# Peptides against a protein of PDB entry 5JXT, part 53

Target 1, 319 residues: chain A of PDB entry 5JXT
Amino acid sequence: SLLPKKEINVYIGMSEMQVKWYQKILEKDIDAVNGAGGKRESKTRLLNIVMQLRKCCNHPYLFEGAEPGPPYTTDEHLIYNAGKMVVLDKLLKRIQKQGSRVLIFSQMSRLLDILEDYCVFRGYKYCRIDGSTAHEDRIAAIDEYNKPGSDKFIFLLTTRAGGLGINLTTADIVILYDSDWNPQADLQAMDRAHRIGQTKQVVVYRFVTDNAIEEKVLERAAQKLRLDQLVIQQGRAQVAAKAAANKDELLSMIQHGAEKVFQTKGAFGTMAEKGSQLDDDDIDAILQAGETRTKELNARYEKLGIDDLQKFTSESAYE

## One batch from the design tools (peptide; made by RFdiffusion4, then SolubleMPNN)

Design b2_p13_5_s3 (from b2_p13_5, 9 letters changed)
Fold by OpenDDE base, seed 1:
Structure b2_p13_5_s3 (fold): chain B 319 residues (1-319), chain A 13 residues (1-13)
Amino acid sequence: as target 1 above (319 residues)
Amino acid sequence: VKVPKYILKRLAE
């Protein structure tokens, strides 16, 4: 029988470069971040800020002029300039040593470009599928990855492209490098490895930048998932889950952790202490802390009723 | 570093 999947949120501090870019994004639109625009502030402007902050959480090289150069060379700077890459680099070594194979999902095709450069730099053999990949090339990539004795360790996918009903049960590890606003998109991505034909325990690692916008993206996705489950269970089809955040919700999300980001000189948490020098004990500590916080997050939403889940609690923006 | 005005208000309280 298929074993239940294990899901762990992996909370990761920003690198020094990410903190500097996160500050620059907030400073550029400081009036919007302060809520000074009130009712006149464009929802589109707030959504753009959220998008830039999410890019920063993924990798600073997603911004023009962020990559060191000329010359433009792939080196250790690709890793140490992003907290998620530092953790990914250590985690992939462990996964490979265990004889596992891994799916890496992102919302951003441009992040997959960075992950390709990383795979080449580390000598990891990989496949790639995104939204632009031709149908024939998708089939070829899937077949190459799934073939008996395949030397392909990593499959790089955009979450939506990977959601298309494909079978990737030859992988047992799933990394969600970022999260979708719709938790069902991430579930569909996990179900590429967690389906009939899987013989191993599937483990899902969800990367979340700590003290940043991504915590609020995760909370909103968890809230929506619980609401959808309760609506199905109670037969209350009329409770349209508010699909889109309002302006106040977006502002609260943008403001989350912003104070600490402005006060921070250097990196956050384990990234400040060790940076790229993370050892196996540091990874175990990050995974254990993540497992605890994942249980706490789930327990928070499991106790809430439909009426509570429909209220976006702004109170958590000030804690 | 341009600290948000809402943060500056909290730091002044």
Scores: peptide ipSAE 0.041, ipTM 0.605, DockQ to the pose 0.011
Fold by OpenDDE base, seed 5:
Structure b2_p13_5_s3 (fold): chain B 319 residues (1-319), chain A 13 residues (1-13)
Amino acid sequence: as target 1 above (319 residues)
Amino acid sequence: VKVPKYILKRLAE
């Protein structure tokens, strides 16, 4: 029988470089961040700020001129300049040692480019699929990953491209490097490993930048997931269509943690304390804290009715 | 009542 999947949110502090870039993003549009534009502030401008903040949470090298160089070399800076990469690097070492295989999902194909450089740098054998991958190349990558005795450890996927009906039950670990605005896309990604033919306990690690916009993205995704469940149960599908973030919701998301980010000199949390020197005990502590916060988050939304869940809706990227 | 296409796809899988 298929074992239930274990899902853990992994809350990760920003690196010093991420804090600096996060500050710069907020400062560039400070009037919009402060709500000074009022009713005239465009929703598009706020969505652009949200997108830049999400890029920062993923990796600062997603910005032009952020990568050190020339010369452009792949070195330890690729890891220590992003909190998620520091945790990923330690976690992948554990996963490999356990004889597990891993799917890594992101919303951003450009982050997969960084993860390819990382895989090459660490000597991890990988496959890749994104939105631009030709159908034949997708089949070839899946077959290469799934073949008996495959030496491919990692599969890099964009969440939406990887969500397309494929079987990846030869992996037992799923890392969501970032979250989709649509929680169903993330669930479909998990279900590539968590399906008939899986013989292991599937574990899903969802990376979430702590004290940043990604906490609010996660909260909205959890609200939407609960709303979707209640809408299905009650047959009230009209309720789900109102899920577009309003301007005030976008502002609240952008403002979340912004004050603390401006006050912070250096990195956040465990990244400030240990940085790249995270050990196995630090990873265990992060995972345990994440498991607790995951239970608390789920318990918060399980108690809410449809009317409460409608007050805070995430934009469904229907595209 | 329009169920979002992404929900319909998941229920059909």
Scores: peptide ipSAE 0.000, ipTM 0.282, DockQ to the pose 0.014
Fold by OpenDDE base, seed 3:
Structure b2_p13_5_s3 (fold): chain B 319 residues (1-319), chain A 13 residues (1-13)
Amino acid sequence: as target 1 above (319 residues)
Amino acid sequence: VKVPKYILKRLAE
């Protein structure tokens, strides 16, 4: 029988560079961040801030002029300048040593470009599929990854491109480098490895930048997923979860952790304590803390009714 | 670093 997926949110502190860029993004649009625009603030402006903050959580080099150079050379700076890369780098070494194979999903094709540079730098053999990948090249990449005795360790995918019904059961580890606003897109990505033909325990690591907008993206996705489940169970098909966040929800998401980000000198959490020198015990601690917070997050939404789940709770924006 | 006005309001309460 197919074993249930083990899903773990991996909460990761920002690097010093991420903190500086996160501050810069908030400062650039400070009037919008303060809610000073009120009804006049465009939803588009708030969505743009959200998008920039999500880029920062993924990697600072997604911004023009952030990468050190010229010359633009791939080196350890590609890793230590992003908290997610520091954790990924240690986690991949462990996963490879265990004889596992990995799907890495992102919303951002430009992050996959950074992950390609990383794979080359570390000597990881990989396949790639995104939204621009031709159908024939997609089939070829899947077949190359899935072939018996494939030397491809990593498959890099955009979440939406990976969702297209493909079978990747030759991988047993899934890393969601970021989250989709629609939890169904992430589920469809996970179900590429967690399908008939899988022989191993599928483990899903969802990377979440701690004290940042990504916590609120995750909470909103979890809330929506629970609402969708309850609507199906109760036969209330008309309760479409409001697909798009309102202005107040977006503002609350932008404001989450912003105070602590402005007060922080240097990196956050484990990135401040250990930087790029995470060991196996540090990874185990991060994973254990993540497993606990994942259970708590799920338990929070399991107790809520449909009417409560339709309301975005802003309370946690300030805790 | 320019602290957001909403943060400044909270620090003043």
Scores: peptide ipSAE 0.035, ipTM 0.591, DockQ to the pose 0.011
Fold by OpenDDE base, seed 4:
Structure b2_p13_5_s3 (fold): chain B 319 residues (1-319), chain A 13 residues (1-13)
Amino acid sequence: as target 1 above (319 residues)
Amino acid sequence: VKVPKYILKRLAE
């Protein structure tokens, strides 16, 4: 029988470099961040800020002039300059040691480029599929990954490409390096491994940058998912969750953690304490804390009715 | 969240 998937949000602090770049993004548009633009602030501008902040949460090298060089060489700096990479690096070592195989999903093809460089640097054999991958090349990559005795450890996918109904049940670990605004896209990605033919316990690690916009992306996605579930259960087809965040919601998301980011000198959380020198106990602590916060997040939304879930108020989730 | 005045000062420098 297919075991239920275990989903764990992994809350990860920003590296020092991420904090600096996150500050710089906020600073560049500080008037918008402070809501000084009022009614004149374009939704597009706020969406652009959101996108830049999400890029920063993924990897600072997604920005021009962030990577150290020339020469531009892949080295340990690729890992330690991004909190998610530090955790990923340790987690992948554990996953490999346990004889598991892993799907890594991102919204950003450019992050997959960084992950390819990382895979080469660490000597991880991988496959890749994104939105630009030709149909034939997708089939070839899937077949190469799924073949008996495949030496491919990692499959790198954009979440959108993972949504295409492919079977990757030869993997038992799923890493969502970032989250989709649509929780169904992430579920569809997980269902590539969590499907008929899976013989192992599927574990999903969702990376979430702590004290950053990604917490609000996650909260919004969880809220939407719960709302969609309740609407289906209650037969209330009319309760279409407003698919797009309004300006005030976007502004609130941008503002989340911003003050603390501006006050922070150096890295956040475990990244401040240990940087790239995380051990197995640190990873266990991060995973355990993540499991607790995941349960708390789920329990918060499980108690909410449809009417509460329609209100994207940060306040209603804390009352 | 309003940016603290001390940060705004650093941005003006």
Scores: peptide ipSAE 0.034, ipTM 0.543, DockQ to the pose 0.012

Design b2_p13_5_s4 (from b2_p13_5, 8 letters changed)
Fold by OpenDDE base, seed 5:
Structure b2_p13_5_s4 (fold): chain B 319 residues (1-319), chain A 13 residues (1-13)
Amino acid sequence: as target 1 above (319 residues)
Amino acid sequence: VKKPKYLLKREAE
């Protein structure tokens, strides 16, 4: 029988470089961040800020001029300059040692480009599929990954491209490097490994940058997922969850953790304490804390009715 | 020094 998947949110502090870039993004549009534009503020401007902040949470090298160089080198700086890469690098060693195989999903094809360079740098054999991958190349990549005795450890996918009904049950670990605004896209990604033919316990690690926009993206996704479930259960098909955040919701998401980011000199949390020196005990602590916070997050939304779930709540569990 | 693939893709966009 297929075992239930285990889902863990992995809350990760920003690197020093991410904090500096996050500050710069907020400062560039400080009037919009402070809500000074009021009703006149463009929703498009706020969406652009959200997208830049999400890029920062993924990797600072998603910005022009962020990578150190010339000369440009693939080196440890690719890892230590992004909190998610530091955790990923340690977690992948553990995953490999346990004889698991891993799917890594992102919303950003440009992040998969960074992950390709990382895989080459670490000597990890991988496959890749994104939105631009030709149909024939997708089939070839899937077949190569699923092949009996395949030496491919990692499959890199964009969440939407991985959503295409493919079977990847030869992997037992799923890493969501970032989250989709639509929680159903992430579920569809998990279901590539969590299907008939899976023989192992599927574990899903969802990376979430702590004290940043991604916490609010996650909260909104969890809220939407619960609302979708209740609407189906109650037969109220007309309650389409507001597909797009309003201006006030976007502003609240942008402002979340911004004060602490401005006050911070250096990295956040475990990234400030250990940085690239993160060990196996630090990973266990992050995973344990993440499991607790995941249960707390789910428990908050399980108690809410449809009318409550239709309202954006600014209340973080950490305020 | 060889540029990372992700930098090369950006220069081609």
Scores: peptide ipSAE 0.182, ipTM 0.723, DockQ to the pose 0.684
Fold by OpenDDE base, seed 2:
Structure b2_p13_5_s4 (fold): chain B 319 residues (1-319), chain A 13 residues (1-13)
Amino acid sequence: as target 1 above (319 residues)
Amino acid sequence: VKKPKYLLKREAE
C-alpha cells in the first residue's frame, strides 16, 4: 500500500540581500503598504507588490541589477544571497546521501533558470519542465528521469507544468520552493511522486520565508484547503470559497512582518547567525521547528467551522 | 567563466 506522505513546512529566514530588497520593495510603494491613501489602493497595485515580495522571498537575482557583477559569475553568492538556496543546498546533500531523488517545484520559471545554474555549479544532474516545454520534450524529460538507473537526481518543474497528470514515482522527495495561491495546485504537484507505483515514503518540504508575505500565503492556502474539504463534506456547493483575496486581505499580507523587516539590519534568524555556514544540526533544528509549526498550523484550521474559515481574520500586524 | 543561464535568458527576453 502507498504510505501517507509526510509534509513539513520549512521556515527560512531571509538573507541580508533579501532583507535589503524586501525593504526596497515596501519603501517604493510605502503609501500603499501603510494603507495611508484614503482611496483604497487598486487591487492591481497590491497584487504587484505581492508578486515582487514573493520574488524577493524566492531569490533577489529575480530583480534586474541585483546580481553581483560584472563580471557575472555562477559561484557561492548564488546560494548565500537567498535563504531558500542555503537550506536547499544543505538539504540536497542529505537527500543525495540517503539515495533519494527529488522533484523541485516553483511557480516561477525564472527561478528554475537560477536553479539550473545552481545544479550545474554543484554538479547535480537534472531534468526540467515548465509551461513553455513542448509536449515531446516533456515526454523525453520524464522518460529520461524515470528510466531504470537514471543518473538524473533532480527534476525541476513549474508547479502548473507538474500538475499535468505525469508520473514521477521514481522520486521520493518533493520540494515546493514556493507555494501556489491554490493549495490544490501544490497537492497535484505532490501527487506526481505520491501515486500508485511509489515504493518509498514520500516526504514533502514546503519552503516558507519566515516573517514575510509567504507565511500569510501559506495560512490562506491552509484555510482555503480546509474550507474546500468542509464544503465537499457538507455538500454545500454554494460556499464557493471567495477564491481571490480582497484588497484588505492583500494589504494585511503585505504588512505582515514589514515592520520587523524595516527594523532588521542584516539577515533573519539562522541566516543572521550562520549565514551560508549552516551545519547538519542547524538543518535538523530548522526541520524540527518546521514540523512543529506545521502541526500547529494544521491543528488551528482543523478545529474551525465553515463560518470561521470564511472570515479572514486580518490579525493586524499591530495587535 | 560563462555568464549565468538565468542572466542570458533575461537578456534574450
Scores: peptide ipSAE 0.443, ipTM 0.911, DockQ to the pose 0.680
Fold by OpenDDE base, seed 1:
Structure b2_p13_5_s4 (fold): chain B 319 residues (1-319), chain A 13 residues (1-13)
Amino acid sequence: as target 1 above (319 residues)
Amino acid sequence: VKKPKYLLKREAE
């Protein structure tokens, strides 16, 4: 029988470089961030800010001129300049020692390009699929990954491309490097490993930048998922979850953690204390804290009715 | 030293 998957949100602090770039993004559009534009502020401008903040949470090298150089090299700076990469680097080493194989999903094909350079730098053998991958190359990559005795440790996928019906049950670990606005896309990605033919316990690690926009992306996705479940259970098909955030919701999401980011000199949390020097105990502490916060998040939404889930609750501890 | 792939792709876009 297929075992239930274990899902853990992994809350990760920003590196010093990420904090600097996050500040720079907010400062560039400070009037919009402060809500000074009011009803005249375009939804498009707010969506652009959200997209830049999400890029920053993934990796600062997604911005032009963020990389150190010339000369431009792949080195340890590719890891320590992004909180998610520091945690990923330690976690992958543990996963490999356990004899597991891993799917890494992202919304951003440009992040997969960085992860390819990382895989080469660490000597990890990998496959890749994104939205531009030809059908034949996609089949070849899947077959190469799934073959008996495959030396491919990592599969790099965009969430939407990887979600398309493929079988990857030869992996037992799933890393969601970022989250989709639609929780069904992430579920479809997990179901590549968590399906008939899986022989191991599937574990899903969802990376979430702490004190940043990604917490609000996660909360909104969790609200939508619970609403979709309740609508199906109650037969209330007319309750279309508002697929798109309104302006006030987007503004609240942008403002979440912004004050603390502006006050911060250096990195956040475990990234300030340890940076790239995270040990196995630090990883265990991050995973344990993440498991606790994941249970708390789920428990919050399980108690809400349809009418409550249709409201964006701006219950940020920093409002 | 080879330039990172992510930078090479960005310059080609």
Scores: peptide ipSAE 0.436, ipTM 0.913, DockQ to the pose 0.682
Fold by OpenDDE base, seed 3:
Structure b2_p13_5_s4 (fold): chain B 319 residues (1-319), chain A 13 residues (1-13)
Amino acid sequence: as target 1 above (319 residues)
Amino acid sequence: VKKPKYLLKREAE
């Protein structure tokens, strides 16, 4: 029988470089961040801020002129300048040592380009699929990954491209490097490994930048998922969860953790304490804390009714 | 030393 998947949110502090770029993004649009635009603030402007903050949470090198150089090289700086890369680098070593194989999903094809450079730098053999991958190349990549005795350790996928009906049950670990606004897209990604033919316990690690916009992206996704489940169970098909956040929701998401980011002079949390020197005990502590917070998050939304789940509870970043 | 792939792609866009 297929074992239930284990899902763990992995809460990761920003690197010093991420904090600096996160501050810079907020400062550039400070009037919008403070809600000073009021009714005149465009939803497009807020969405642009959200997208820049999400890019920062993924990797600062997604911004032009962020990378060190010239000369431009792939080196340890590619890892230590992004909290998610520091955790990924340690986690992949553990996963490989356990004889597991891993799917890494992102919303951002440009993040996958960075992950390709990382894979080459660490000597990880990989496959890649994104939205631009030709159908034939997609089949070839899947077959190369799934073949008996495949030396491909990692499969890099965009979440939407990876969600399209493929079987990747030869992997047992799923890393969601970022989250989709639609929780169904992430579920469809997980279901590539968590399907008939899987022989191992599937473990899903969802990377979440702590004290940043990604916590609110995750909360909104969890809320939507619970709402979708309740609507299906109650036969109330008409309650389509509002697919797009309103302006106030977007503003609340942008403001979340902003004050603490402005007060921070270095890295966040474990990234400040250990940086790139995380050991196996540090990873275990991060995973254990993540498992606890994941249970708490799920329990919060499981107690809510449909009417409560339709309201975005903006906990003010200042409460 | 080869320039990173992500930078090469960005410059080609």
Scores: peptide ipSAE 0.453, ipTM 0.920, DockQ to the pose 0.683

Design b2_p13_6_s1 (from b2_p13_6, 5 letters changed)
Fold by OpenDDE base, seed 1:
Structure b2_p13_6_s1 (fold): chain B 319 residues (1-319), chain A 13 residues (1-13)
Amino acid sequence: as target 1 above (319 residues)
Amino acid sequence: MIEKPRYLLRREE
């Protein structure tokens, strides 16, 4: 029988460079961030801020003028300038040593491009599929990855490409480098490894930037998933959750952690203490803390009814 | 060595 998948949110601090870029994004639109725009503030402007903050949480080199140079190099700076890359780099070494194989999903094809450079730099053999990959090339990449005795360790995918019903049961580890607003898209991505033909325990690591907008993206996705489950169970099809965040919801998400980010001169959490010098014990501590917070998050939404789950709890940035 | 930042190299493809 297929074992249940284990899902763990991995809460990761920003690097010093990410904090600086996160501050710059907020400062550029500070009037909107402070809610000074009121009823006149464009929802599109807030959505653009959200998108830039999510890029920052993924990697600062997604911005023009962020990469140090000239000369431009592929070196350790590609890793230590993004908290998620520091954790990924340590976690992949452990996964490889365990004889596991890994799917890495992102919403951003440009992040997969950075991950390709990283794979080459570390000597990891990989396959890639995104939204632009031709059908024949997708088949070839899947077949090469799934081949008996394949030397391909990593499969890089956009979450959208992972949704296409492909079978990747030759991997037992899934890393969601970022989260979709639709939790069903992430579930469909996980189901590429967690399917009939899987012989191992599937473990899913969901990377979440701590004290940043990604926590609120995750909370909203968890809320939606629980609401979808309750609607199916109760037969209340008309309670389609308003899929799109309103202006006040977007503003609350942007404000989450913003004050602490403005007060911070360096990195956050374990990135401030150890940076790229994370050891195996630090990774175990991050994973254990993540497992605890994941259980707490799930338990929060399991107690809520449909009417409560339809209300966005604006936890103020000051609570 | 990459002559251009990664951000620009991937826009020219």
Scores: peptide ipSAE 0.253, ipTM 0.808, DockQ to the pose 0.235
Fold by OpenDDE base, seed 4:
Structure b2_p13_6_s1 (fold): chain B 319 residues (1-319), chain A 13 residues (1-13)
Amino acid sequence: as target 1 above (319 residues)
Amino acid sequence: MIEKPRYLLRREE
């Protein structure tokens, strides 16, 4: 029988470099961030800020002039300059030691490119597919990964490209390096490993940058998922979940944690304390804290009715 | 040794 998947949100602090770049993104558009543009502020501008902040949460080298050099190298700086990479690097060592195989999903093909360089640097054998991967190459990559006795440890996928009905039950670990705005896309990604033919407990690690826009992306996705579930259960197909964030929602998401980011000198949380020197105990602590916060998050949304879930008011979740 | 930052390398492909 297929075991239920275990899902854990892994809350990760920004590196010092991420904090600096996050500040820079906010400062560049400070008038928009402060809502000073009012009704005249373009939704497109806010969406661009959101996209830049999400890039920062993934890796600062997604920006021009962020990567240190010349000389440009593939080295430890690729890891320590991004909180998610620091956690990923330690987690992958554990996963490999356990004899597990891992799917890593991202929304950003350009992040997968960084992850390829990382895989090469660490000597991890990998497969990759994204939205640009030819159909034949996709089949070949899947077959190579799923091959009995495959030496491929990691499969790198864009969430949407991985969502296309493929079977990857030869992996038992799923890492969502970032979240889709549509929780169904992430579920479809998880279901590549969590399907008939899986013999192991599937564990899903969802990386979430703490004190950043990604917490609000996650909250929005969780609200939407619960709303979709309630709509299905109640047969009320007419509750069109507002598919797109409005301007005020986007602004609130951009503002989340911004003040603390501006006040922060250095890194956040465990990244400030240990940086790249995370040990196994630190990973266990991060995972345990994540499991707790995941339960709390789920419990918060399970209590909400349809009307409450339609209000993207952060305030109603604290009353 | 990579001659260009990753940001640029992947735009020229």
Scores: peptide ipSAE 0.383, ipTM 0.872, DockQ to the pose 0.232
Fold by OpenDDE base, seed 5:
Structure b2_p13_6_s1 (fold): chain B 319 residues (1-319), chain A 13 residues (1-13)
Amino acid sequence: as target 1 above (319 residues)
Amino acid sequence: MIEKPRYLLRREE
């Protein structure tokens, strides 16, 4: 029988560079962040802020003029300037030593571009698929990854492109570098490794920037997933349609952790103590803390009914 | 020596 997948949220602090860029994004639209636009504030403006903050949580080099240079180099700065890259770099070493193979999913093809350069820099052999990959090249990449004795360690995928019916059961580790707004897209990504033909325990690591917008993206995704499950169970298909974030929800998500980010000098959270010099014990501590917080998050939403899940989207603005 | 950021180079290829 297929073993149940283990999912762990990995809560990661921002690097110093991410904090600076996160502050800059908030400051640029400070009136919108403070809710001063009221009813006149466009949902489009708030969605743009959300997308910039999510880019910052992924990697600051997603912004023009962020990468140090010229000269532009592929070096350790690619890792230490993003908290997720620091954790990824340590985690991949562990995964490789275990004889595991890994799928890395992101919403952002431009982040996969950074991850390709990282793979080359670390000497990791990889495959890639995104939304622009031709059908033939997609088949070739899957076959190259899945072939017996494949030397490809990593598969880089956009969540949506990777979700499309492919079998990647030759991997046993899944890293969600970021989360989709639709939790079903992430589940579909996990199910590429967690399928008939898998012989190992599938472990899913979901990277979440702590005390930032991504924590609220995760919470909203968990709420939506639970709501979708309850709606299916109760046959109430009409309830799922209210899933688009309103302006107040977007504003609350943008404001989450903003005060702490403005007060922070240097790196944040897990990155503040050791920076890029995380050891194996630090990774174990991060994973253990993540496992605890994952259980707490799940337990919070499992107790809620449909009506509570619909209301809670408004009350999470004050935490 | 790369004259452009990596993510810009890939858009021009």
Scores: peptide ipSAE 0.245, ipTM 0.825, DockQ to the pose 0.292
Fold by OpenDDE base, seed 3:
Structure b2_p13_6_s1 (fold): chain B 319 residues (1-319), chain A 13 residues (1-13)
Amino acid sequence: as target 1 above (319 residues)
Amino acid sequence: MIEKPRYLLRREE
């Protein structure tokens, strides 16, 4: 029988470079961040801020002029300048040592380009699929990854491209490097490994930048997922979850952790304490804390009814 | 001298 998947949110502090870029993004649009635009503020402007903050949470090198150079080099700076890369680098060593194989999903094909540089730098053999990958090349990459005795350790996928019905049960670890606004897209990605033919315990690590926009992206995704489940269970097909965040929701998401980011000189959390020097005990502590916070997050939304889940109020879930 | 990040060079190929 297929074992239930284990899902763990991995809460990761920003690097010093991420903090600096996160501050710059907020400062550039400070009037919008402070809600000074009121009803006149463009939803498109707020969505752009959210997109830039999500890029920052993934990797600062997604911004033009962020990468140090010339000369441009693929070196340890590719890792230590992004909290997610520091954790990924340690986690992949553990995953490889245990004889597991890993799917890494992102929303951003540009992040997959950085992950390719990382894979080459660390000597990890990989396959890649994104939205631009031709159908034949996609089949070839899947077959190369799934073949008996495949030397491909990592499969890099965009979440949407990886969601297209493919079987990757030869992997037992799934890393969601970022989250989709639609939790069903992430579930479809996980279901590439968590399917008939899987013989191992599937573990899903969802990377979440702590004290940043991504916590609110995760909360919104969890809320939507619970709402979708309740709508199915109650047969209330007409309860369309508001598919798009309103302006106030977007503003609340942008403001989340912003004050602490402005006050921070350096990195956050374990990234400030250890940076790239994370050991196995530090990873275990991050995973244990993540497992606890994951249970708490799920328990919060399990208690809410349909009417509560339709209201995205940051405040109503602390009562 | 590498004048661009490697991930950008791979997009131009």
Scores: peptide ipSAE 0.279, ipTM 0.844, DockQ to the pose 0.310

